# Peptides against a protein of PDB entry 6FRK, part 97

Target 1, 411 residues: chain A of PDB entry 6FRK
Amino acid sequence: NEEVLNAMLKEVCTALLEADVNIKLVKQLRENVKSAIDLEEMASGLNKRKMIQHAVFKELVKLVDPGVKAWTPTKGKQNVIMFVGLQGSGKTTTCSKLAYYYQRKGWKTCLICADTFRAGAFDQLKQNATKARIPFYGSYTEMDPVIIASEGVEKFKNENFEIIIVDTSGRHKQEDSLFEEMLQVANAIQPDNIVYVMDASIGQACEAQAKAFKDKVDVASVIVTKLDGHAKGGGALSAVAATKSPIIFIGTGEHIDDFEPFKTQPFISKLLGMGDIEGLIDKVNELKLDDNEALIEKLKHGQFTLRDMYEQFQNIMKMGPFSQILGMIPGFGTDFMSKGNEQESMARLKKLMTIMDSMNDQELDSTDGAKVFSKQPGRIQRVARGSGVSTRDVQELLTQYTKFAQMVKKM

## One batch from the design tools (peptide; aimed at target 1 L326 F332 D335)

Design b2_p29_3_s3 (made by RFdiffusion4, then SolubleMPNN; from b2_p29_3, 20 letters changed)
Fold by OpenDDE base, seed 2:
Structure b2_p29_3_s3 (fold): chain B 411 residues (1-411), chain A 29 residues (1-29)
Amino acid sequence: as target 1 above (411 residues)
Amino acid sequence: MEEEEKKKKELEKLKELRLLYELFQKVLE
């Protein structure tokens, strides 16, 4: 029994190290899991693998929880959020993502560029802010980040902004001058929250970097970026351990929408390669896909209509980024869909739906929609004219439908 | 028992959803 436990723990520890979890944390987790597993309960015929997985999961949840409540902005107040982090961490992009997140929730949000060190920092922020229709402040001439931050915060306070995000200078290395500048900015603007932005792809360097920031600046929140790539997120555990601060959001891509609130259970499940079954269930429930019992029953009987396809396209579009959904399913890696293919796929879906919007109920509800169109080619011309597409585009839709319906009949 | 049965039904729905998405991906490619 102890040999089996040790072998399984070795596999888990190896997987965690390959996920960029710090060696010290992995060692501590191994000790905690060993102490939490009653060897007598393991003898009673319970699935030893499930018990160990559950114990590992519980200990990882504890490692992500710093025991400190995350700061949350107060509605109707002015909330100053200062961003700190190394150059290349995705800090500037993350400022825009957070601003957009709050703006979409009905917060009066703005951005301040207090990065005077990096050439084009203000242009980059301005570009991102303008694209998202977020008010911004910065200077092309002022070189003191304290002045820019103070003036920007004062301006947006006077304009009754609720979320005031301040992007600061990054450096390529941990430099004392950077930390002094950050401290001067923090002292001048008196932020309600200091957010450390960490790149998950830096692997074992996460602990040392997070610690260096925490030792110099009162980091209260962590955002982890670049979780869409090869980074398995183990660095996030190192950031929490070093900063003693909660992860509040994660960046899951380069798009402004590739940003989500941190959820412990889904994150740990993904870290273990278990997928996010719970978050997928939640998304399915949010979509009221219970009405899909009728669809599931039709699929089991090999029945599939153009309307059924349309409804599923609507569901896919409502679920958000398809890559995020796939990344929630066990055994699908986050890399399974390249980002470029997702936007193109969504545009294709929307085009197909626009064609189907020009179809009538007889065409949509036919169990052989392609045959209805093949028998009466005038229908293709009508739908093409109604949707502003070519007859070829309608034929391509019908070909795709036929291919799908044939796959459903083989299920 | 009820929570396990609910979780089992949810997992079945998820498998069916997965299959739908795999099919859609193959059609959109």
Scores: peptide ipSAE 0.029, ipTM 0.502, DockQ to the pose 0.219
OpenDDE base, seeds 1, 3, 4, 5: peptide ipSAE 0.026, 0.026, 0.025, 0.028; ipTM 0.506, 0.531, 0.536, 0.511

Design b2_p29_3_s4 (made by RFdiffusion4, then SolubleMPNN; from b2_p29_3, 19 letters changed)
Fold by OpenDDE base, seed 3:
Structure b2_p29_3_s4 (fold): chain B 411 residues (1-411), chain A 29 residues (1-29)
Amino acid sequence: as target 1 above (411 residues)
Amino acid sequence: EEEEKLEKELLEELRKLRLLYLLFQEALE
């Protein structure tokens, strides 16, 4: 029994190391799991694998709990949130994502660019903020981040903003000058929350980086970015351990909507490759996908129209980053869709929808749409002209539809 | 009974998502 336990723990430890969990934390977890498993209970024929997985899950949940309640903004108050983190951590993008999150929740939100080190920082923030319709402040001429931060905070306080997000300078390395600048900004604006932004893809470096920030500034919250990549987020455990601060949000992609509140259980489930079924259900429910019951009933009867396909493409477009949704399904690896493929994929879907926008109701609602077009080839030419595409593009769409309709009939 | 109901609802939602995934894959091919 002990040999079997040790073998299974070795597999779990390997998987956690492959998930960028710090080697010290993995060792500690192994000891804690060994201490939590009663070897006598394992003898009773209980699924040893499930017991070990449950023990591992419980210990991972403890590792992401800093024992400190997350800071939350107070409604009707002015909440100043200062962002800190290295260049390339996704800090500036995360500021915009957080601002957009609060704006969508009905908070009066604004952004301040106090990054004077990077010449294009203010333009980038301005572009992101303008696209999201978020008020912003910054300077092209002021070089002191303390002045910019102070003026921006004062301005937005006077305008009764509830969420005031301050983006600071990042560096490629931890430098004393960066930490001094961060301290000066923090002292000047007196933030209600200091958010450390960490890139999950830095793996084993997460602990050292998170510690270096916590040792210099009073980090109260962590945001983990780039959880859409190969990084399973094991570095997040190191950040919590080092900062003793809760993870409040995660960044799951490049889009402004690729941002969600941190949930411990779903995160650990995903880290272990168990999927996030609850988060998936929540995400699907938030999308208010048109009642797929009618579609499911049609599919059960082997009926699938071009309109049904169009409606599903609309649903996929509403879902946003489909890669995230797939990564929540048990047994679908996060690797199924590379980031570059998602924008291209969405552009392809939009092209297909544009072709279908040139179809008539008879073509869209036919249970055999391909046969309607095959019987009257002039329809293909009409649709091609109407959508500004080649007759080949229309034929490719009809081929895809036919392939899918055949698959539906086999379900 | 409540766990079985939740599991059934979950399986139904997973089936819907699998269908969307298959649609998406076919559209990306």
Scores: peptide ipSAE 0.037, ipTM 0.532, DockQ to the pose 0.121
OpenDDE base, seeds 1, 2, 4, 5: peptide ipSAE 0.063, 0.023, 0.057, 0.044; ipTM 0.607, 0.445, 0.601, 0.583; seeds 1, 4, 5 fail the geometry check

Design b2_p29_4 (made by RFdiffusion4)
Pose (drawn by RFdiffusion4):
Structure b2_p29_4 (pose): chain A 374 residues (1-38, 47-273, 303-411), chain P 29 residues (1-29)
Amino acid sequence: NEEVLNAMLKEVCTALLEADVNIKLVKQLRENVKSAIDNKRKMIQHAVFKELVKLVDPGVKAWTPTKGKQNVIMFVGLQGSGKTTTCSKLAYYYQRKGWKTCLICADTFRAGAFDQLKQNATKARIPFYGSYTEMDPVIIASEGVEKFKNENFEIIIVDTSGRHKQEDSLFEEMLQVANAIQPDNIVYVMDASIGQACEAQAKAFKDKVDVASVIVTKLDGHAKGGGALSAVAATKSPIIFIGTGEHIDDFEPFKTQPFISKLLGQFTLRDMYEQFQNIMKMGPFSQILGMIPGFGTDFMSKGNEQESMARLKKLMTIMDSMNDQELDSTDGAKVFSKQPGRIQRVARGSGVSTRDVQELLTQYTKFAQMVKKM
Amino acid sequence: EEEEELAEELEEAAELLKERAEEEQEEEE
């Protein structure tokens, strides 16, 4: 049985290693689902599913904008990850939700970058800012957020150039652009086909600049996006959106369960009964109930107080014979009144007859009356 | 808090016993 756990466990470790999941997290997840584990494919895959939900959970809720206030969002990520494409996908998302959204092109390096964001904004009917001539992104971002602030826009999305960690020049310039405009949220956009080099770059981005949200693009293809587990652990940020194509409407919020599945592949007879059950539990205590001075009108009249401390086990064979629908019903007496066929099965395996209940049903009706009167 | 819950269950049981003793008297009558 120890060999059936390991053959089926190394087959999921290969399923995650093929899904570009970091080898550090596969080896760690393997011995986490091995230590926490101490119709067969369900008792195994349910344990694997709960261990994955433990990893995708960063414990941090997403940053959401406030209507009637200026929200500056700054995009960061590697070269070619889809920042300019997801800039228009997000401005179009909020603009359709009713936000005064605008775009700013703070890329002064990439050829045809302002022309790219201009044509994406021209098409989606979204205001845009940038420059062909200005070579300083700190100047384009500052003079753009200033312009759209004096025009009272609520979502101001600043696009930046692609940068990698070994370029300290572009990592300083990214920190200065973030310090000039002071964004409310910084989004780390990552390609879904990224391999093992993802945890190092995503971590260096978190160190130089404060990353609070992560977007995974190019998920409409064969890439399952296992590199996102390494960006969530590195940036400490949840995934808010995913990209699912080249167009502006190929964009939707991140849901954890479908991504992990792809990455993996009045008083009633019942109340009359519980009140009795506690009067029998407090039944050997009936002599304490006759203690009150001037209140002892009677005690165990006609000896019938002894069987009121014997009827509740026989009535419990009826509850033992009941399932969770009759037991958890608001009116435990209405489930059997409509279907007196349930009065025969309760009588079979519990040894009580269907006759005994007629006297009980009268005793029930009287008890149900005096509680609605209570 | 546990003593109060037990006192309430004792009061309710005492009330039910009193009502039963009244009903038996009426039946005797």

Design b2_p29_4_s1 (made by RFdiffusion4, then SolubleMPNN; from b2_p29_4, 12 letters changed)
Fold by OpenDDE base, seed 2:
Structure b2_p29_4_s1 (fold): chain B 411 residues (1-411), chain A 29 residues (1-29)
Amino acid sequence: as target 1 above (411 residues)
Amino acid sequence: EEEEKLKKLLELARLLKELRAKEEKEEEE
């Protein structure tokens, strides 16, 4: 029993190390899991694997929870959020993502570029902010980040902004001058929250970087970026351990929408390769797929119409980035997160929906839509003309529908 | 690639159905 436990713990520890979890945390986890597992209960024929997995999961959850409640902005107040982090961490992009997140939630949000070190910083922030229709402040002439940050914060306070995000200078390495500048900015603007932005792809360097920032600046929140790539997220545990600050958001891509609130359970599940079943359930429940009991009953009976397919495409488009949804499913590895394929997939879904918008109710509600079109080829020509596509595009849609309907019948 | 995306979508729908069927059972117990 102890040999089996040790073998399984070795596999888990190896997987965590390969996920960029700090060696010290992995050792501590191993000891905590060993102490939490009652060897006598394991002898009684309980699924030893499940018990070990639960113990590992529970201890990983504790490593992600610093025991400190995350700061949250207060509605109707002026909340100043200062961003800190190295160059290349995705800090500037993350400022825009956070601003956009709050703007979409109905917060009066703005951005300040206090990065005077990087010549293109203000142009990049301005470009991102303009695309998202977020008000911004910065200077091309002022070189003191304290002046820019102070003036920008004052301006947006006077304009009754609720979320005031300040992007600061990053450097390529830890430099005392950077930390002094960040401290001067923090003292001048007195932020309600200081967010450390960390790149998950830096692996074992996450702990040392996060610690260096926390030792110099009162980091209260962490945002982890680049979780869309090969970054297995283990650096997030190192950041929490070093900063003693909660992860509040994660960046899951380069798009402004590739940003989500951090959830501990889903993150740990994904880190262990178990997928995010809970986040998938939550996302499905948010879609109110429940309101279509009729669709679920039809699917239970192996009935699938073109309308049912259309509604499924609408649901997928509502779920947000398809890459995120796939990344929540167990066994859908990181390889499915290829960014280029998502926009093309969404454009294709929209094209298919536009073709179906030119179909009539008899065509959409038929249990064998393909047969309706095959019996009356004039319908294909009508739909093609109505949607501005070729007859071939309509035939391809019907072929896809037929494949879908056959799979639903086998479910 | 489309067929693979379609398969993935159906697998998602299957997983969602299985999850809901578990929730319904857990609410009945």
Scores: peptide ipSAE 0.000, ipTM 0.255, DockQ to the pose 0.020
OpenDDE base, seeds 1, 3, 4, 5: peptide ipSAE 0.008, 0.005, 0.000, 0.000; ipTM 0.309, 0.275, 0.265, 0.245; seeds 1, 3 fail the geometry check

Design b2_p29_4_s2 (made by RFdiffusion4, then SolubleMPNN; from b2_p29_4, 11 letters changed)
Fold by OpenDDE base, seed 3:
Structure b2_p29_4_s2 (fold): chain B 411 residues (1-411), chain A 29 residues (1-29)
Amino acid sequence: as target 1 above (411 residues)
Amino acid sequence: EELKKLLEQLELARELLKLLAEEEKKEEE
């Protein structure tokens, strides 16, 4: 029994290390799991694998819990949220995501760009804020982040904003000058919450980075970014351990809506490769996906139209990063869509949809859309002219449709 | 049953995206 336990724990420990869980935490987890497993209960014929998985899950849940309550904004108050983190962490994008999240919930939200170090930081924030219709403040001329942060906070306090998000300078490396600047900003604006933004993709470096920020600035919350890619989120455990601060949100992609409140159970389930069926159900319920029954029934009859393909592309675009959705399904690895390909795939989907927007109902609703176009080549030229694309692009779309319709018939 | 229908749609969407990603790789080559 002990040999079986040790073998199974070795497999779990390997998987956790491959998930970027810090080696010290994996060792501690192994000892905690060994101490929590009653060997007598394992002898009683219980599914040893399930028992070990449950014990591992329980100990991972404890590692994500810092034992401190997450800060939450107070309604009708002026809540100042300062962001800290390296330039590569996705900090600036995360500020916009958090602002958009609170705005969608009916909070009066604004953004302040106090990043004077990076050229174009204010333009980037302004672009993101404008796209999301979020009020923003910053300067093209002021070089002191303390002045910008103070003026921006004062302005938005006077305008009765409830959520005031301050984006600070990041650097590519930890430098004393960065920490001094962050301290000066924090002292000037007296934030209600300091959020450390961490890139999960840095793996084993998460502990050292998170500790360096916490040792200099009173980090009270963590946001973990880039959980859409190869990072299984094991670095998040290191951030919690080092900062002793809760993860409040996760960034799951590049879109402004690729941002969700941190949920411990789904996160640990995903980390263990168990999927997140609950999060999948929640996400589908949020998306109000069209009546799937009619499509599934058509597919069972081997009917698949260009309109059905268009509707599927709309559903994919509504779902956001499809890699995340797939990562919520048990047995679907996160590797199905590489990070770089997701934006390109979304751009391609939009291009294909734009071509289809130039099709007529007869073309879209034909059970053999490719044959309609093959019989009347003038349709291809019409659609190409209407969508501003080549006749080749329309032919490629029809080829893709044909391949997909053939694949669907095999399902 | 709703979850099964959802999984069937996600599988369909997966296959669509796989086909798209395979065609993107061929355009980059």
Scores: peptide ipSAE 0.028, ipTM 0.590, DockQ to the pose 0.133
OpenDDE base, seeds 1, 2, 4, 5: peptide ipSAE 0.026, 0.033, 0.026, 0.025; ipTM 0.591, 0.600, 0.577, 0.567; seed 2 fails the geometry check

Design b2_p29_4_s3 (made by RFdiffusion4, then SolubleMPNN; from b2_p29_4, 12 letters changed)
Fold by OpenDDE base, seed 4:
Structure b2_p29_4_s3 (fold): chain B 411 residues (1-411), chain A 29 residues (1-29)
Amino acid sequence: as target 1 above (411 residues)
Amino acid sequence: DEEEELLKLLEIARKLLEELAKEEKEKEE
């Protein structure tokens, strides 16, 4: 039993290391799990794997809990939120995502660009803010980030904004000048919350970076970005351990709405490859995919039309980054679709849908759509002309449909 | 039942996207 336990713990430890969990945390977790497992309960015929997974899950939940309550904004007050982090961490994008999140929740939100170091920082923030209809402040002429931050905070306080987000300069390296600038800005604006933005893809460097920021600036919250990529989120545990600050949000993609409140249970479940079925159900329900019952029933009967394929493509397009959806399903690794392949696949889906928009109801609702087109080749030419594509593109779509219909019939 | 149906739908969507991605790679080769 102890040998089996040690073997299973070795597999879990390997998986956690491959998920970018810090080696010190993995060692500590292994010892804690080994101490928490009753070997006598393992002998009673309980599923040893489930018991170890449960023990690991409990210890990981403790590792993401810093023992401090997350800061939350107060309604009817001016809440100043200062962002800190390295260049390339996704800090500027995350400022816009957080502002958009609170705006959608009915908060009066604004953005301040106090990044005077990066050329075009203010233009980038202005573009993002304008697209999201978020009020913004910055300067093209003022070079002191303290002046810009102070003036912007004062302006938006006077205009009764509830959420005032201040983006600061990032650097490629931890430089003393960066930390001095951050401290000067923090002292001038007296933020209610300081958010450290961390890129999950930096792996084992998460601890050292998070510690360096916490040692210089009073970080009270963490946001982890790029959890849509190859990063399994193990670096988040390192950030919590180093900062002693809670994760409040996660960035899950490139879109402004690819941003969600941090939930401990779903996050740990995903980290362990158990998926997030609850979050998946919630996300599907938010999309009003209720018409899927009729589709599922057709699929059970081996019926799959061009309309059914079109509706599935619409659903996929509405679900956002498909990599997120796959990463919520148990047994699907996040590595299945590279970001490049996902954008190309979405462009292809949109092209296929545009071709199907030129089809008639008889073609779309036929149980054998490919046969309808094969019997009357003039239909292919009509659809091609209507959608502005070649007859070859329509034939390729019909070939794909036939492959999909055969695959669905085997399910 | 709802969870199983959702998982089945997602498995279909996955397989559809996998086949699309394979056909893209085969066109780039």
Scores: peptide ipSAE 0.046, ipTM 0.596, DockQ to the pose 0.097
OpenDDE base, seeds 1, 2, 3, 5: peptide ipSAE 0.023, 0.023, 0.039, 0.046; ipTM 0.552, 0.477, 0.570, 0.588; seed 5 fails the geometry check

Design b2_p29_5 (made by RFdiffusion4)
Pose (drawn by RFdiffusion4):
Structure b2_p29_5 (pose): chain A 374 residues (1-38, 47-273, 303-411), chain P 29 residues (1-29)
Amino acid sequence: NEEVLNAMLKEVCTALLEADVNIKLVKQLRENVKSAIDNKRKMIQHAVFKELVKLVDPGVKAWTPTKGKQNVIMFVGLQGSGKTTTCSKLAYYYQRKGWKTCLICADTFRAGAFDQLKQNATKARIPFYGSYTEMDPVIIASEGVEKFKNENFEIIIVDTSGRHKQEDSLFEEMLQVANAIQPDNIVYVMDASIGQACEAQAKAFKDKVDVASVIVTKLDGHAKGGGALSAVAATKSPIIFIGTGEHIDDFEPFKTQPFISKLLGQFTLRDMYEQFQNIMKMGPFSQILGMIPGFGTDFMSKGNEQESMARLKKLMTIMDSMNDQELDSTDGAKVFSKQPGRIQRVARGSGVSTRDVQELLTQYTKFAQMVKKM
Amino acid sequence: SNEAELEALKIEEGVEFLSEQREEAAEEE
């Protein structure tokens, strides 16, 4: 049985290593689902599913904008990850939700970058800012957020150039652009086909600049996006959106369950009964109930107080014979009144007859009356 | 805490029920 756990466990470790999941997290997840584990494919895959939900959970809720206030969003990520494409996908998303959205092109390096964001904004009917001539992104971003602030826009999305960590020049310039415009949220856009080099770059981005949200693009293809587990752990940020194509409407919010599945592959007879059950539990205590001075009108009249401390186990064989629909019903007496066929199976395996209930049903009706009167 | 509150309520109502049955038995007598 120890060999059936390991053959089926190394087959999921290969399923995650092929899904570009970091080898550090696969080796760690393997001994996490091995230590926490101490119709067969369900008792295993349910334990694997709960261990994955433990990893995709960063514990941090997403940053959501406020209507009637200026929300500046700054996009960061590697070269070619889809920042300019996801810039228009997000401005189009909120503009359709009713937000005064606008775009700013703070890329002063990449050829045809302002022309790219201009044509994506021209198509989606979204205001845009940038420059062919201005070579300082700190100037383009500052003079753009200033313009769209004096025009009272609620979603101001600043696009930045692609950068990698070994370029300290572009990492300082990213930090200065973030310090000039002071964004309310910084989004780390990552390609879904990224391999093992993802945790190092995503961590260096978190160190130089405060990353609060992560977007995973190019998920409409064969890439399952296992590199996102290493960006969530590095940036401490949840995934809010995913990209699912080249167009502006190929964009939707991140849901954890489908991504992990792809990455993996009035008084009733019942109340009359419980009040009785507590009067029998407090039943050997009936002599305490006759204690009150001037209140002892009677005590164990006609000896019938002895069988009121004996009827509740026989009535329990009826509850033992009851399932969770009759037991958890608001009116435990209405489930059997409509279907007196349930009065026969309660009588079979519990040894009580269907006759005994007629005297109980009268005793029930009287008890149900005096509680609605209570 | 809710189970204890529910048991207390049922015990109160059980005591009242037994007192009323005893009063009715004394009247009949």

Design b2_p29_5_s1 (made by RFdiffusion4, then SolubleMPNN; from b2_p29_5, 19 letters changed)
Fold by OpenDDE base, seed 4:
Structure b2_p29_5_s1 (fold): chain B 411 residues (1-411), chain A 29 residues (1-29)
Amino acid sequence: as target 1 above (411 residues)
Amino acid sequence: EEEKERNEKRLKLGIKLLEEKRKEAAKEK
């Protein structure tokens, strides 16, 4: 029993390391999971894998909770939010995404470009802000970020803006000059919140980066970017551990709408490859699609058919920011998002729907669609011929469906 | 002239920040 536990924990630890979870956190998690598992309950024939997964899930939820309440803006006040982070972290794009999020929620929101180091930083911010119809401030001639930030904050306070977002200069690496500039800007504008923006794709460097920022500036919130790519988001746990600050939002694609409030349960489910079914359900509910309640009820009962998957794909194609929703679907996030732009992802989804259009009602409405095809392999060949695809493409679809249906049955 | 104007703006900001800190320190006394 202990050997089986150790083998299964080794697989989980390997998967977490491959998800960019810090080696120290993985070791601590392994010890905590071992202490939380009753070996006698494991002997009684309970699904050892489910029990270990639940224990791992519970300990990961604790690791992403810093025990500190997230800062929230106060309505009717001027809330100054300063962004900090390295160049290439997605900081400037994230400023625009956050501004757009608050604007859509009915907040009077503005952007300030205090990045004087990067040529074209103000043009990029201005372009993004103009597309989103967000008021902005910056300079083409002023080189002191302290002056720009102070003048911009004063201007927008006098105009009774409620959300004042300040983008700062990034560097390619942690440098004393960057931290000194950030401290000078922070002292000048007295921000109500300092947001550290982290690229999830930097892997094991997340801990050292997050620590270096927290040791120099009073980081109170974290935003994790590029969770649409190959990054499984394990670096986010390192950011929380190092900053002792909550993740408040995640960036899940290139579009301005590819931004969402951080949810602990969905994020950990996705990190474990369990999928973000809850976040998908919430996103689907936000769209007020009439058929959502019936789908949510089926998902809660662990029922998921190929037809339900087809209907979800139709909904995804209607929803816009296609990257976000695919990234929430178990088995589609890593393999579909990593290989192309939004158009290629839509083309892949449309190909999968075309395969399902060649299925019959018995195949589509089966609660175990993969078993229907496994019992009669001739069905795979029929569907492949009917849709003009390879037998392999149909098998890949059924494999993805099986992964999703197994996740829904585990909820 | 631009450098002088920048230095004057930075000096004014520095004085304002010092005055605010003095007012805060005077409220804590």
Scores: peptide ipSAE 0.075, ipTM 0.641, DockQ to the pose 0.004
OpenDDE base, seeds 1, 2, 3, 5: peptide ipSAE 0.068, 0.019, 0.056, 0.044; ipTM 0.630, 0.463, 0.633, 0.616; seed 2 fails the geometry check

